# Designs tried in a protein design run: peptides against a protein of PDB entry 4Y8H. Part 44

Target 1, 196 residues: chain A of PDB entry 4Y8H
Amino acid sequence: TSIMAVTFKDGVILGADSRTTTGAYIANRVTDKLTRVHDKIWCCRSGSAADTQAIADIVQYHLELYTSQYGTPSTETAASVFKELCYENKDNLTAGIIVAGYDDKNKGEVYTIPLGGSVHKLPYAIAGSGSTFIYGYCDKNFRENMSKEETVDFIKHSLSQAIKWDGSSGGVIRMVVLTAAGVERLIFYPDEYEQL

## One batch from the design tools (peptide; aimed at target 1 T20 T21 G47 T52)

Design b2_p30_2_s4 (made by RFdiffusion4, then SolubleMPNN; from b2_p30_2, 18 letters changed)
Fold by OpenDDE base, seed 5:
Structure b2_p30_2_s4 (fold): chain B 196 residues (1-196), chain A 30 residues (1-30)
Amino acid sequence: as target 1 above (196 residues)
Amino acid sequence: AHVAEDEKTIKERKELAEKLKKEVEEKFKK
């Protein structure tokens, strides 16, 4: 798995590979790695399919209840809910989650929740088995306030490099763009990103 | 696209979801 979320000038973009696990681990591996929990709050998931899907489902439900009572939640609120669920159940959960969202007040935000249930706000985050191979690349190439096109390119190149070296990553690269304009879904196929 | 989960994974997910749902509901009662 290779997942990442990147803040940019107009919001935030989430990206993920689509490879499914094989063999004995196929049943427990995340396949839908970009998951909506609110209109403009999404997450990247890695680890146990059961664990992360359950958490995401509950967060989505929680945020629906929240919205009915208090209005649209912030990305921080969503991240807090994820954190609480992961932390309180850390002994029984295998979950790595990146939360990303956009609102007019805070613009694009990214929160990473690694195993153990800590939470960290970052300008961008990477996770999954493929992330090990691209820490250096991302650190070198990330810039604050990139354009949409620059950010798409950054994510595409980053995930391409991760896929190149991580046997657990591959397939298509999916992205979700969250801005004031709404939600946009992008897809890139191996014939394109393998050439990078 | 999402790939279908096996029965074991689905069961585990549902059980965990029910547990967590109760926690959420209790939180909103306050």
Scores: peptide ipSAE 0.188, ipTM 0.712, DockQ to the pose 0.325
OpenDDE base, seeds 1, 2, 3, 4: peptide ipSAE 0.096, 0.023, 0.170, 0.176; ipTM 0.623, 0.531, 0.701, 0.702

Design b2_p30_3 (made by RFdiffusion4)
Pose (drawn by RFdiffusion4):
Structure b2_p30_3 (pose): chain A 196 residues (1-196), chain P 30 residues (1-30)
Amino acid sequence: as target 1 above (196 residues)
Amino acid sequence: SMDDLNAELETQKALLKTHAIENASNPDML
């Protein structure tokens, strides 16, 4: 997989490829790796498809119950629920999850949760097997407080390269935009991003 | 309450562990 989340002026954008692998076989070329756990708290999933789906479903359940009793959870709270599941079950899980959300007070936030269940709050995060190939590119090209269009381009160009080099990444580029204006789903096809 | 909600999360962690063991042979990766 190739996945990332990027904070910017108006909030945060999540991005991902759409490839599911079963060995070298592409079990699903149009996978949606960007997953809602609350209206404006979403995650990017990497690693085991089964593990990350099971985790996301439990987290969505916890945050729905949290909302019923205490109102809207913070993005930090959502990341904490993911961590509790990933850390306490670290022996049995293969889940690399990036959590991203929008709060009116806190604006855009990104938390990355690698394999061991540790939590890292970052301006942007990249993960998945394809992310190794774009550490150099992303570190060179990321800046804080980018516009929506600059952030879409940064993600598009970054994942385009991760897909180019990583055989375990491909298909379409999916993005989810999180701002005070609501939630926007974006999709970019190979004929556009390949020749960038 | 917050205590009940946390107790429910403990139940969910046990179910998750079982689910992960049952699906250890699943080849699908993201």

Design b2_p30_3_s1 (made by RFdiffusion4, then SolubleMPNN; from b2_p30_3, 17 letters changed)
Fold by OpenDDE base, seed 4:
Structure b2_p30_3_s1 (fold): chain B 196 residues (1-196), chain A 30 residues (1-30)
Amino acid sequence: as target 1 above (196 residues)
Amino acid sequence: SMEDLEKLLEEDKEKLREYAKENKDDPRRL
């Protein structure tokens, strides 16, 4: 897996590859690693498919309950719920989560929750087995307050590089753009990003 | 109430623990 989330001028963009592995095999199924937990709060998932799905389902449920009583939760609140689940079950879970969201008050925010269940607020985060190959690239090329287009390109190039070197990453690159204007889904196919 | 949500979260932490143990051999990885 190669996943990332990047704050930018107008909000935040999440990105992920779509490859799924089953033991030693690469599955043909395109897996959605970008998961909605609220209208403008999404997460990137890495690790166990079962574990991360269970976590995301629980978070989504809690955020729905929260919304029914208190209105729209903040991204920080969502990250806190993820953190609680991951930290308290760190001995039983294989889950790396990036939480990203947009609201009018806080704009785009990114929280990374690596193995162990710590939480870190960052301007951008990368995770998954492919992330090890792109720390240098991301550090060099990330800038604060990029445009949407610059950020899409940054993510596309980053994930392309990760996919190139990580056998556990591949397929399509999916992105979700969260801004005041709403939610936009993007998809890029191998024939495009492999040429970068 | 927030207290109720916290209680539910504690319950779900336990459920998640059980779920993870039951699915420990799931070979699917992201």
Scores: peptide ipSAE 0.475, ipTM 0.915, DockQ to the pose 0.904; fails the geometry check
OpenDDE base, seeds 1, 2, 3, 5: peptide ipSAE 0.473, 0.472, 0.468, 0.428; ipTM 0.916, 0.913, 0.904, 0.887; seeds 1, 2, 3, 5 fail the geometry check

Design b2_p30_3_s2 (made by RFdiffusion4, then SolubleMPNN; from b2_p30_3, 19 letters changed)
Fold by OpenDDE base, seed 1:
Structure b2_p30_3_s2 (fold): chain B 196 residues (1-196), chain A 30 residues (1-30)
Amino acid sequence: as target 1 above (196 residues)
Amino acid sequence: SLSELQEKLEKDKEELRKFALENKDDPRRL
């Protein structure tokens, strides 16, 4: 898996590859690793498919409960719920989560929750087995307050590089753009990003 | 209330623990 989320001038963009593995084999399945937990709060998932799906389902439920009583939760609140689940079960879960969301007050925010269940608020985050190959690239190329187009290109190039080197990453690159204007899904196919 | 939400979350933490143990051998990885 190669996943990332990047804040930019108008909000935040999440990105992910789509490869799934089963044991030592690449599964013949395109998996969406970008998961909605609230209208404009999403997460990137890496690790166990079962674990991360369960976590996301629980978070979605709790955010719905929160919304019914208090209104739209902040991204920080969502990250807190993820943390509670991941930290208390850190010995039993294989889950790397990036939480990203947009609201008018806080704009785009990114919280990374690696194994162990710690929470780190960052301007951008990368995770998954492919992320190890692109720390240097991302550090050199990330800029705060990029445009949407610049951010899409940054994510596309970053994930393309990760996929080149990580056998557990591949397929399509999916993105979710969260801004005041709403939610937008993007998809890029190997024929495009392999040429970068 | 927030305390009620926290109580529900505590229950779900426990359910997640059980689920994770039951699915420890799931070979599917992202």
Scores: peptide ipSAE 0.632, ipTM 0.953, DockQ to the pose 0.891; fails the geometry check
OpenDDE base, seeds 2, 3, 4, 5: peptide ipSAE 0.624, 0.623, 0.626, 0.625; ipTM 0.951, 0.952, 0.952, 0.952; seeds 2, 3, 4, 5 fail the geometry check

Design b2_p30_3_s3 (made by RFdiffusion4, then SolubleMPNN; from b2_p30_3, 20 letters changed)
Fold by OpenDDE base, seed 2:
Structure b2_p30_3_s3 (fold): chain B 196 residues (1-196), chain A 30 residues (1-30)
Amino acid sequence: as target 1 above (196 residues)
Amino acid sequence: SLEELKEQLEKDKEELRKYALEHKDDPRRL
């Protein structure tokens, strides 16, 4: 898996590859690792498919309950729920999660939750087995307050590089753009990103 | 209420523990 979320001028963009493995095999399945937990709060998932899906389902339910009583939750609140689930069950879970969301007050925010269940707020985050290959590239090329187009290109190039090196990453690159204007889903195919 | 949400979260933590154990041998990885 190669996943990332990047804050930019107008909000935040999440990106992910789509490869799934089953034991020693690559599954011929396009898996969406970008998961909605609220209208403008999404997450990137890595690790156990079962564990991360269960976590995301619980968070989605909690945020629905929260909304019914208190209104739209902040991205920080969502990250807190993820943290509670991941940290308290860290001995039983294999889950790496990036939480990203947009609201008018806080704009785009990114929280990374690695295996131990800690939570870290960052201007951008990368995770998954492919992320190890692109820390240097991302550090060199990330800039604050990029345009949407610059951010899409940054994510596309980053994930393309991760996929080149990580046998557990591949397929399509999916992105979700969260801004005041709404939610936009993007997809990029190998024929495009492999040549970058 | 906040208390009800916290109570539900504690229940869900336990259910997640059970779920994870039931699926510990699931080979699917992202």
Scores: peptide ipSAE 0.524, ipTM 0.933, DockQ to the pose 0.912; fails the geometry check
OpenDDE base, seeds 1, 3, 4, 5: peptide ipSAE 0.504, 0.524, 0.487, 0.515; ipTM 0.924, 0.932, 0.919, 0.930; seeds 1, 3, 4, 5 fail the geometry check

Design b2_p30_3_s4 (made by RFdiffusion4, then SolubleMPNN; from b2_p30_3, 20 letters changed)
Fold by OpenDDE base, seed 3:
Structure b2_p30_3_s4 (fold): chain B 196 residues (1-196), chain A 30 residues (1-30)
Amino acid sequence: as target 1 above (196 residues)
Amino acid sequence: SLEELKKQLEKDKEKLREFAKKNKDDPRRL
């Protein structure tokens, strides 16, 4: 897996590859690792498919309950729910999660929750087995307050590099753009990103 | 209430633990 989320001028963009593995084998299923937990709060998932799906389902439910009583939750609130689930079950779960969201007050925010269930607020985050190959690239090329187009390109190039080196990453690159204007889903195919 | 949400979350933490144990042999990885 190669996943990331990047804050930019107008909000936040999440990105992910789509490869799933089964043991030592690449599974035939193309998995969506970008998961909605609220209208403008999404997560990137790495690790156990079953564990991360269960966590995301619980968070989605809790945010719905929260919304019914208190209105739209902040991205920080969502990250807190993820943290509670991951930390308290850290001995039983294999889950790495990036939470990203947009609201008018806080704009785009990113929270990373690695194995162990700690939570870290960052201007951008990378995770998954492919992330180790792109720390240097991301550090060199990330800038604060990029445009949408610059951020899409940054994520596309970053994930392309991760996929080149990580056998557990591949397939399509998916992105979700969260801004005041709404939610936009993007997809890029190997023929495009392999040439970068 | 917030208290009720917290109680529900505690229940769901336990359910998640049980689920994780049940699915520990699922080989699918992201």
Scores: peptide ipSAE 0.481, ipTM 0.918, DockQ to the pose 0.916; fails the geometry check
OpenDDE base, seeds 1, 2, 4, 5: peptide ipSAE 0.464, 0.461, 0.449, 0.469; ipTM 0.909, 0.910, 0.902, 0.911; seeds 1, 2, 4, 5 fail the geometry check

Design b2_p30_4 (made by RFdiffusion4)
Pose (drawn by RFdiffusion4):
Structure b2_p30_4 (pose): chain A 196 residues (1-196), chain P 30 residues (1-30)
Amino acid sequence: as target 1 above (196 residues)
Amino acid sequence: SSTVSSVVSVVVSAVSVVVSVVSFLSTKNL
């Protein structure tokens, strides 16, 4: 997989490829790895498809219950629920999850949760097998408070390279935009991003 | 005795291959 989330002027954008692997075979070329756990709290999933789906479903359940009793959870709270599940079950899970959300007070936030269940709050985060190939590119090209269009391009160009080099990444580029204006789903096809 | 042992070894190897292939094809990663 190749996944990332990026904070910017108006909020945060999540991005991912659409490849599911079963060995070298592509079990699903149009996977949606960007997953809602609340109206404006989403995650990027990497690692085991089964583990990350089971985790995301539990987290969505906890946050729905949290909302019924206490109102809208913060992005930090959502990330904490993911951590609790990933850390406490670290021996049985293969889940690399990035948590991203929008709060009117806190604007855009990104938390990355690597394999061991540790939590890291960052301006942007990259993960998945394809992310190794774009540490150099992303560190060189990321800047804080980018516009929506600049952030879409940063993600598009970054994942385009991760897909180019990583055989375990491919298909379409999916993005989810999180701002005070609501939620926007974006998709970019190979004929566009390959020749960038 | 030698023919019965060869047939039992071939059946045990075939079952093991089938179980490995099914387990492999059931695993999916993102």

Design b2_p30_4_s2 (made by RFdiffusion4, then SolubleMPNN; from b2_p30_4, 29 letters changed)
Fold by OpenDDE base, seed 3:
Structure b2_p30_4_s2 (fold): chain B 196 residues (1-196), chain A 30 residues (1-30)
Amino acid sequence: as target 1 above (196 residues)
Amino acid sequence: DEARRAEEERRRREEAERAARAAAAARRFL
């Protein structure tokens, strides 16, 4: 897996590859690793497909309950729920999660939750097996307050490089753009990104 | 009687190991 989330001028963009593995083998299954937990709060998932889906489902339920009682949760609140679940289950959980969201007060925010259930607020985050190949690229090329287009290109190039080197990454690149204007889903096919 | 019990236990262990391998082979990772 190669996943990332990047804050930009107008919000946040999440990005992911779609490859799924089964044991040591690449499965012929394309997975959506970008998961909605609230209207403008999403996560990127790496690790166990089942474990990370179960966590996301629990978080979604908690945020629905929260919304019914208190109104729209912050991205920080969502990240705290993820953190608690990941920390409580750390001994039995293979999960790396990036939480990202947009609200009018806080704008785009990114929280990374690595193995062990710590939480880190960052201007951008990368995770998954493919992330190891792109730390240097991301550190060199990330800028704060990029445009939407610059941020899409940054994610596309970053994930393309991760996919190139990581046998556990591939398929389509999916993105979710979270802004004041709403939610936008993007998809990029191998023929488009393999030549970058 | 002990030999038959030992063979039944061995068969159960082999079936459990096959089931565990099948379950591990069904686990999907992202």
Scores: peptide ipSAE 0.398, ipTM 0.738, DockQ to the pose 0.685; fails the geometry check
OpenDDE base, seeds 1, 2, 4, 5: peptide ipSAE 0.381, 0.390, 0.388, 0.397; ipTM 0.736, 0.732, 0.730, 0.736; seeds 1, 2, 4, 5 fail the geometry check

Design b2_p30_4_s4 (made by RFdiffusion4, then SolubleMPNN; from b2_p30_4, 28 letters changed)
Fold by OpenDDE base, seed 1:
Structure b2_p30_4_s4 (fold): chain B 196 residues (1-196), chain A 30 residues (1-30)
Amino acid sequence: as target 1 above (196 residues)
Amino acid sequence: MEKEEKEKKEKEEKLKKEEEEKKFRERRFL
């Protein structure tokens, strides 16, 4: 897996590859690793497909319940729910999660939740097995307050490089753009991003 | 008794390991 989320001028963009492996590291399925937990709060999933789906389903339910009682949750609230679930279940859980969301008060926010259930707020985050190959690229090329187009290109190039080196990453690049204007889904195929 | 109990335990441990390895091969990762 190669996943990332990047804050930009108008909000946040999540990005992911789609390759799914077995315990033998054989790619056998395409999966959407970008998961909605609220209207403008999404997560990137790495690690166990089952474990990360179960966590996301629980968080989605908690955020729906929260919304009914208190109104729209913040991205920080969503990250806190993920953090508690990941920390409480750490001995039986293989999950690396990036939480990203947009609201009018806080704008785009990114929280990374690695194995062990710590939480870290960052201007951008990368995770998954492919992320190790792109730390240096992302650090050199990330800028604060990029345009939507610059941020899409940054994510596309970053994930393309991660996929190139990580046998556990590949398929399509999916993105989710979260802004005041709404939610937009993007998809890029190998024929486009392999040439970068 | 001790030899038969040891052989039984070794077979149970082998079966458990084979089941864990099977579950691991079937487990999907992102």
Scores: peptide ipSAE 0.431, ipTM 0.788, DockQ to the pose 0.578; fails the geometry check
OpenDDE base, seeds 2, 3, 4, 5: peptide ipSAE 0.421, 0.425, 0.413, 0.418; ipTM 0.782, 0.785, 0.776, 0.779; seeds 2, 3, 4, 5 fail the geometry check

Design b2_p30_5 (made by RFdiffusion4)
Pose (drawn by RFdiffusion4):
Structure b2_p30_5 (pose): chain A 196 residues (1-196), chain P 30 residues (1-30)
Amino acid sequence: as target 1 above (196 residues)
Amino acid sequence: SEVTELESEVTELESEVTELESEVTELQSL
């Protein structure tokens, strides 16, 4: 997989490829790795498809219950529920999860949760097998408070390279935009991003 | 009666398909 989340001026954008692998076979070329756990708290999933789906479903359940009793949870709270599941079950899980959300007070936030269940709050985060190939590119090209268009381009160009080199990444590039204006789903096809 | 028997066979086959799909998902990686 190749996944990433990036904070910017108006909020945060999540991005991912659409490839599911079963060995070298591509079990699903149009996978949606960007998953809602609340209206404006989403995550990017990497690692085991089964593990990350089971985790995301539980987290969505906890946050729905949290919303019924206490109102809208913070993005930090959502990341803490993911961590609790990933850390406490670290022996049985293969889940690399990035959590991103929008709060009117806190604007855009990104938390990355690697394999061991540790939590890291970052301006942007990249993960998945394809992310190794773009640490150099992303560190060189990321800047804080980018516009929406600049952030879409940063993600598009970054995942385009991760897909180019990583055989475990491919298909379409999916993005989810999180701002005070609501939620926007974006998709970019190979004929556009390949020749960038 | 023949329609109820055929609906039962269809329900059993749907359960088997769901189980196999679950097993396949466990072999998949993102």

Design b2_p30_5_s1 (made by RFdiffusion4, then SolubleMPNN; from b2_p30_5, 24 letters changed)
Fold by OpenDDE base, seed 3:
Structure b2_p30_5_s1 (fold): chain B 196 residues (1-196), chain A 30 residues (1-30)
Amino acid sequence: as target 1 above (196 residues)
Amino acid sequence: MEEEREREREEREKRREEEEEKERLKKQRL
């Protein structure tokens, strides 16, 4: 897996590859690693498909309950729910999660939740097996307050490089753009990003 | 009787497919 989320001028963009493995084999199944937990709060998932789906489903339920009682949750609240579930289950859970969301007060926010169930607020985050190949590229090329187009290009180039070197990453690149205007889904195919 | 045996076969096939998909998901890594 190669996943990332990047804050930008108008919000946040999540990005992911789509490759899955089954045991020692690359599965031909194209998965969506970008998961909605609230209208403008999403996560990137790495590790166990089953474990990370179960966590995301529980978080979605908690945020629905929260919304009914208190109104729209903040991205920080969502990240706290993910953190608690990941920390409580850390001995049996293989999950690397990036939480990202947009609201009018806080704008785009990114929280990374590594395997230990800690939480870290960052201007951008990268995770998964492919992230090890792109730390230097991301550090060199990330800028605060980029445009939407600059941020899409940054994610596309970063994930393309991760896929190139990580045998556990590949397929399509998916993105989710979260702004005041709403939610937008993007998809990029190998024929486009392999040339970068 | 024939329609009941057909429904029972379809329900067994559906349960088998659901179990196979659950076992695939448990082995999948992202």
Scores: peptide ipSAE 0.384, ipTM 0.750, DockQ to the pose 0.812; fails the geometry check
OpenDDE base, seeds 1, 2, 4, 5: peptide ipSAE 0.378, 0.374, 0.379, 0.382; ipTM 0.746, 0.743, 0.744, 0.746; seeds 1, 2, 4, 5 fail the geometry check

Design b2_p30_5_s4 (made by RFdiffusion4, then SolubleMPNN; from b2_p30_5, 25 letters changed)
Fold by OpenDDE base, seed 4:
Structure b2_p30_5_s4 (fold): chain B 196 residues (1-196), chain A 30 residues (1-30)
Amino acid sequence: as target 1 above (196 residues)
Amino acid sequence: EKEEKEKEEEEKRKKEEEKEKEELLKKQRL
């Protein structure tokens, strides 16, 4: 897996590859690793498909209950719920989760939740097995307050490089753009990003 | 009697498909 979330001028963009493995076999199953937990709060998932899906489902349920009682949760609130679940299940959970969201008050925010259930707020985050190959690229090329187009390009190039070197990453690149204007889903196919 | 047996077989098939899907999901890694 190669996943990332990047804050930009108008909000946040999440990005992921789609490759899944089953045991020792790399299946080109087109999995959506970008998971909605609230209208403008999403997560990127890496590690166990079942465990991370279960966590995301629980978070979605908690945020729905929260919304009914208190109104729209903040991205920080969502990240806190993820943190608690990841910490409580740390002994059985092999997962890396990036939480990203947009609201009018806080704008685009990114929270990374590595193994162990810590939480870190960052201007951008990368995770998954492919992330190890792109730390240097991301650090060199990330800028604060990029345009949407610059951010899409940054994520596309970053994930393309991760996919190129990580055998556990591949398929399509999916993105979710979260802004005041709403939610936009993007998809990029190998024929496009392999040439970058 | 035939309709009840067909419904029971369809419910069994659905449960087996769900179980197979869950087992596959448990083996999947992102």
Scores: peptide ipSAE 0.389, ipTM 0.744, DockQ to the pose 0.808; fails the geometry check
OpenDDE base, seeds 1, 2, 3, 5: peptide ipSAE 0.384, 0.379, 0.389, 0.384; ipTM 0.744, 0.738, 0.748, 0.744; seeds 1, 2, 3, 5 fail the geometry check

Design b2_p30_6 (made by RFdiffusion4)
Pose (drawn by RFdiffusion4):
Structure b2_p30_6 (pose): chain A 196 residues (1-196), chain P 30 residues (1-30)
Amino acid sequence: as target 1 above (196 residues)
Amino acid sequence: STSLDTILDTKKEELSTKAKEAKLETAEML
């Protein structure tokens, strides 16, 4: 997989490829790895498809219950629920999850949760097997407080390279935009991003 | 808060079972 989340001026954008692998076979070329756990709290899933889906479903359930009792959870709270599941079950899980959300007070936030269940709050995060190929590119090209359009381009160009080199990434590029204006889903096809 | 913690502890046990069961199947990876 190739996944990433990026904070910017108005909030945060999540991005991902759409490839599911079963060996070298592409079990699903149009997978949606960007998953809602609350209206404006989303995650990027990597690793085991089964593990990350089971985790995301439990987290969505916890945050729905949290909302019914205490109102809207913070992005930090959502990341803490993911951590609790990933850390306490680290022996049985293969889940690399990036959590991103929008709060009117806190604006955009990104938390990355690698394999061991540790939590890292970052301006942007990249993960998945394809992410190794774009550490150099992303570190060179990321800046804080980018516009929506600059952020879409940064993600598009970054994942385009991760897909180019990583055989375990491909298909379409999906993005989810999180701002005070609501939620926007974006999709970019190979004929556009390949020749960038 | 105690209710939510109890639910979450129960779900951790369910997740551990499901994760072990999934290892007996053909793996799909993201």

Design b2_p30_6_s1 (made by RFdiffusion4, then SolubleMPNN; from b2_p30_6, 17 letters changed)
Fold by OpenDDE base, seed 3:
Structure b2_p30_6_s1 (fold): chain B 196 residues (1-196), chain A 30 residues (1-30)
Amino acid sequence: as target 1 above (196 residues)
Amino acid sequence: MEELKKILEKDKEELRKFALEAKTQTPLRL
């Protein structure tokens, strides 16, 4: 897996590959690793497909309950629920999660929850087996307050490089853009990103 | 808030059970 989330001028963008594996083999399945837990709060998933899906389902449920009683939750609140689930079950779960969201007060925010269930707020985050290949690239090329187009390009190039070197990453690149204007889903196919 | 915390504690336990059961299945990884 190669996943990332990047804050930018107008909000945040999540990105992910779609490859699924079983052991050392590529499974004949294209997975959507970008999962909605609230209108403008999404997550990127890495690790066990079953574990991360179960976690996201629970978080979505809790955020619905929260909304019914207190109104729209912050991205930080969502990240805290993820953290509680991941930390308390860290011995039994294989889950790496990036939480990203947008609201008018806080704008775009990113929280990374690696194995072990710690939580870290960052201007951008990368995770998954492919992330090891792009730490240097991302550090060199990330800038604060990029445009939407610059951020899409940054994510596309980053994930393309990760996929190039990580056998557990591949397929399509999906993105979700979260801004005041709403939610936008993007998809890029191998023929579009392999030559970057 | 307290009620939500109680529900979350229950869900943490259900997640533990789920994770243990899932380990017996063919693993799909992201």
Scores: peptide ipSAE 0.484, ipTM 0.911, DockQ to the pose 0.904; fails the geometry check
OpenDDE base, seeds 1, 2, 4, 5: peptide ipSAE 0.367, 0.470, 0.348, 0.357; ipTM 0.842, 0.901, 0.771, 0.819; seeds 1, 2, 4, 5 fail the geometry check

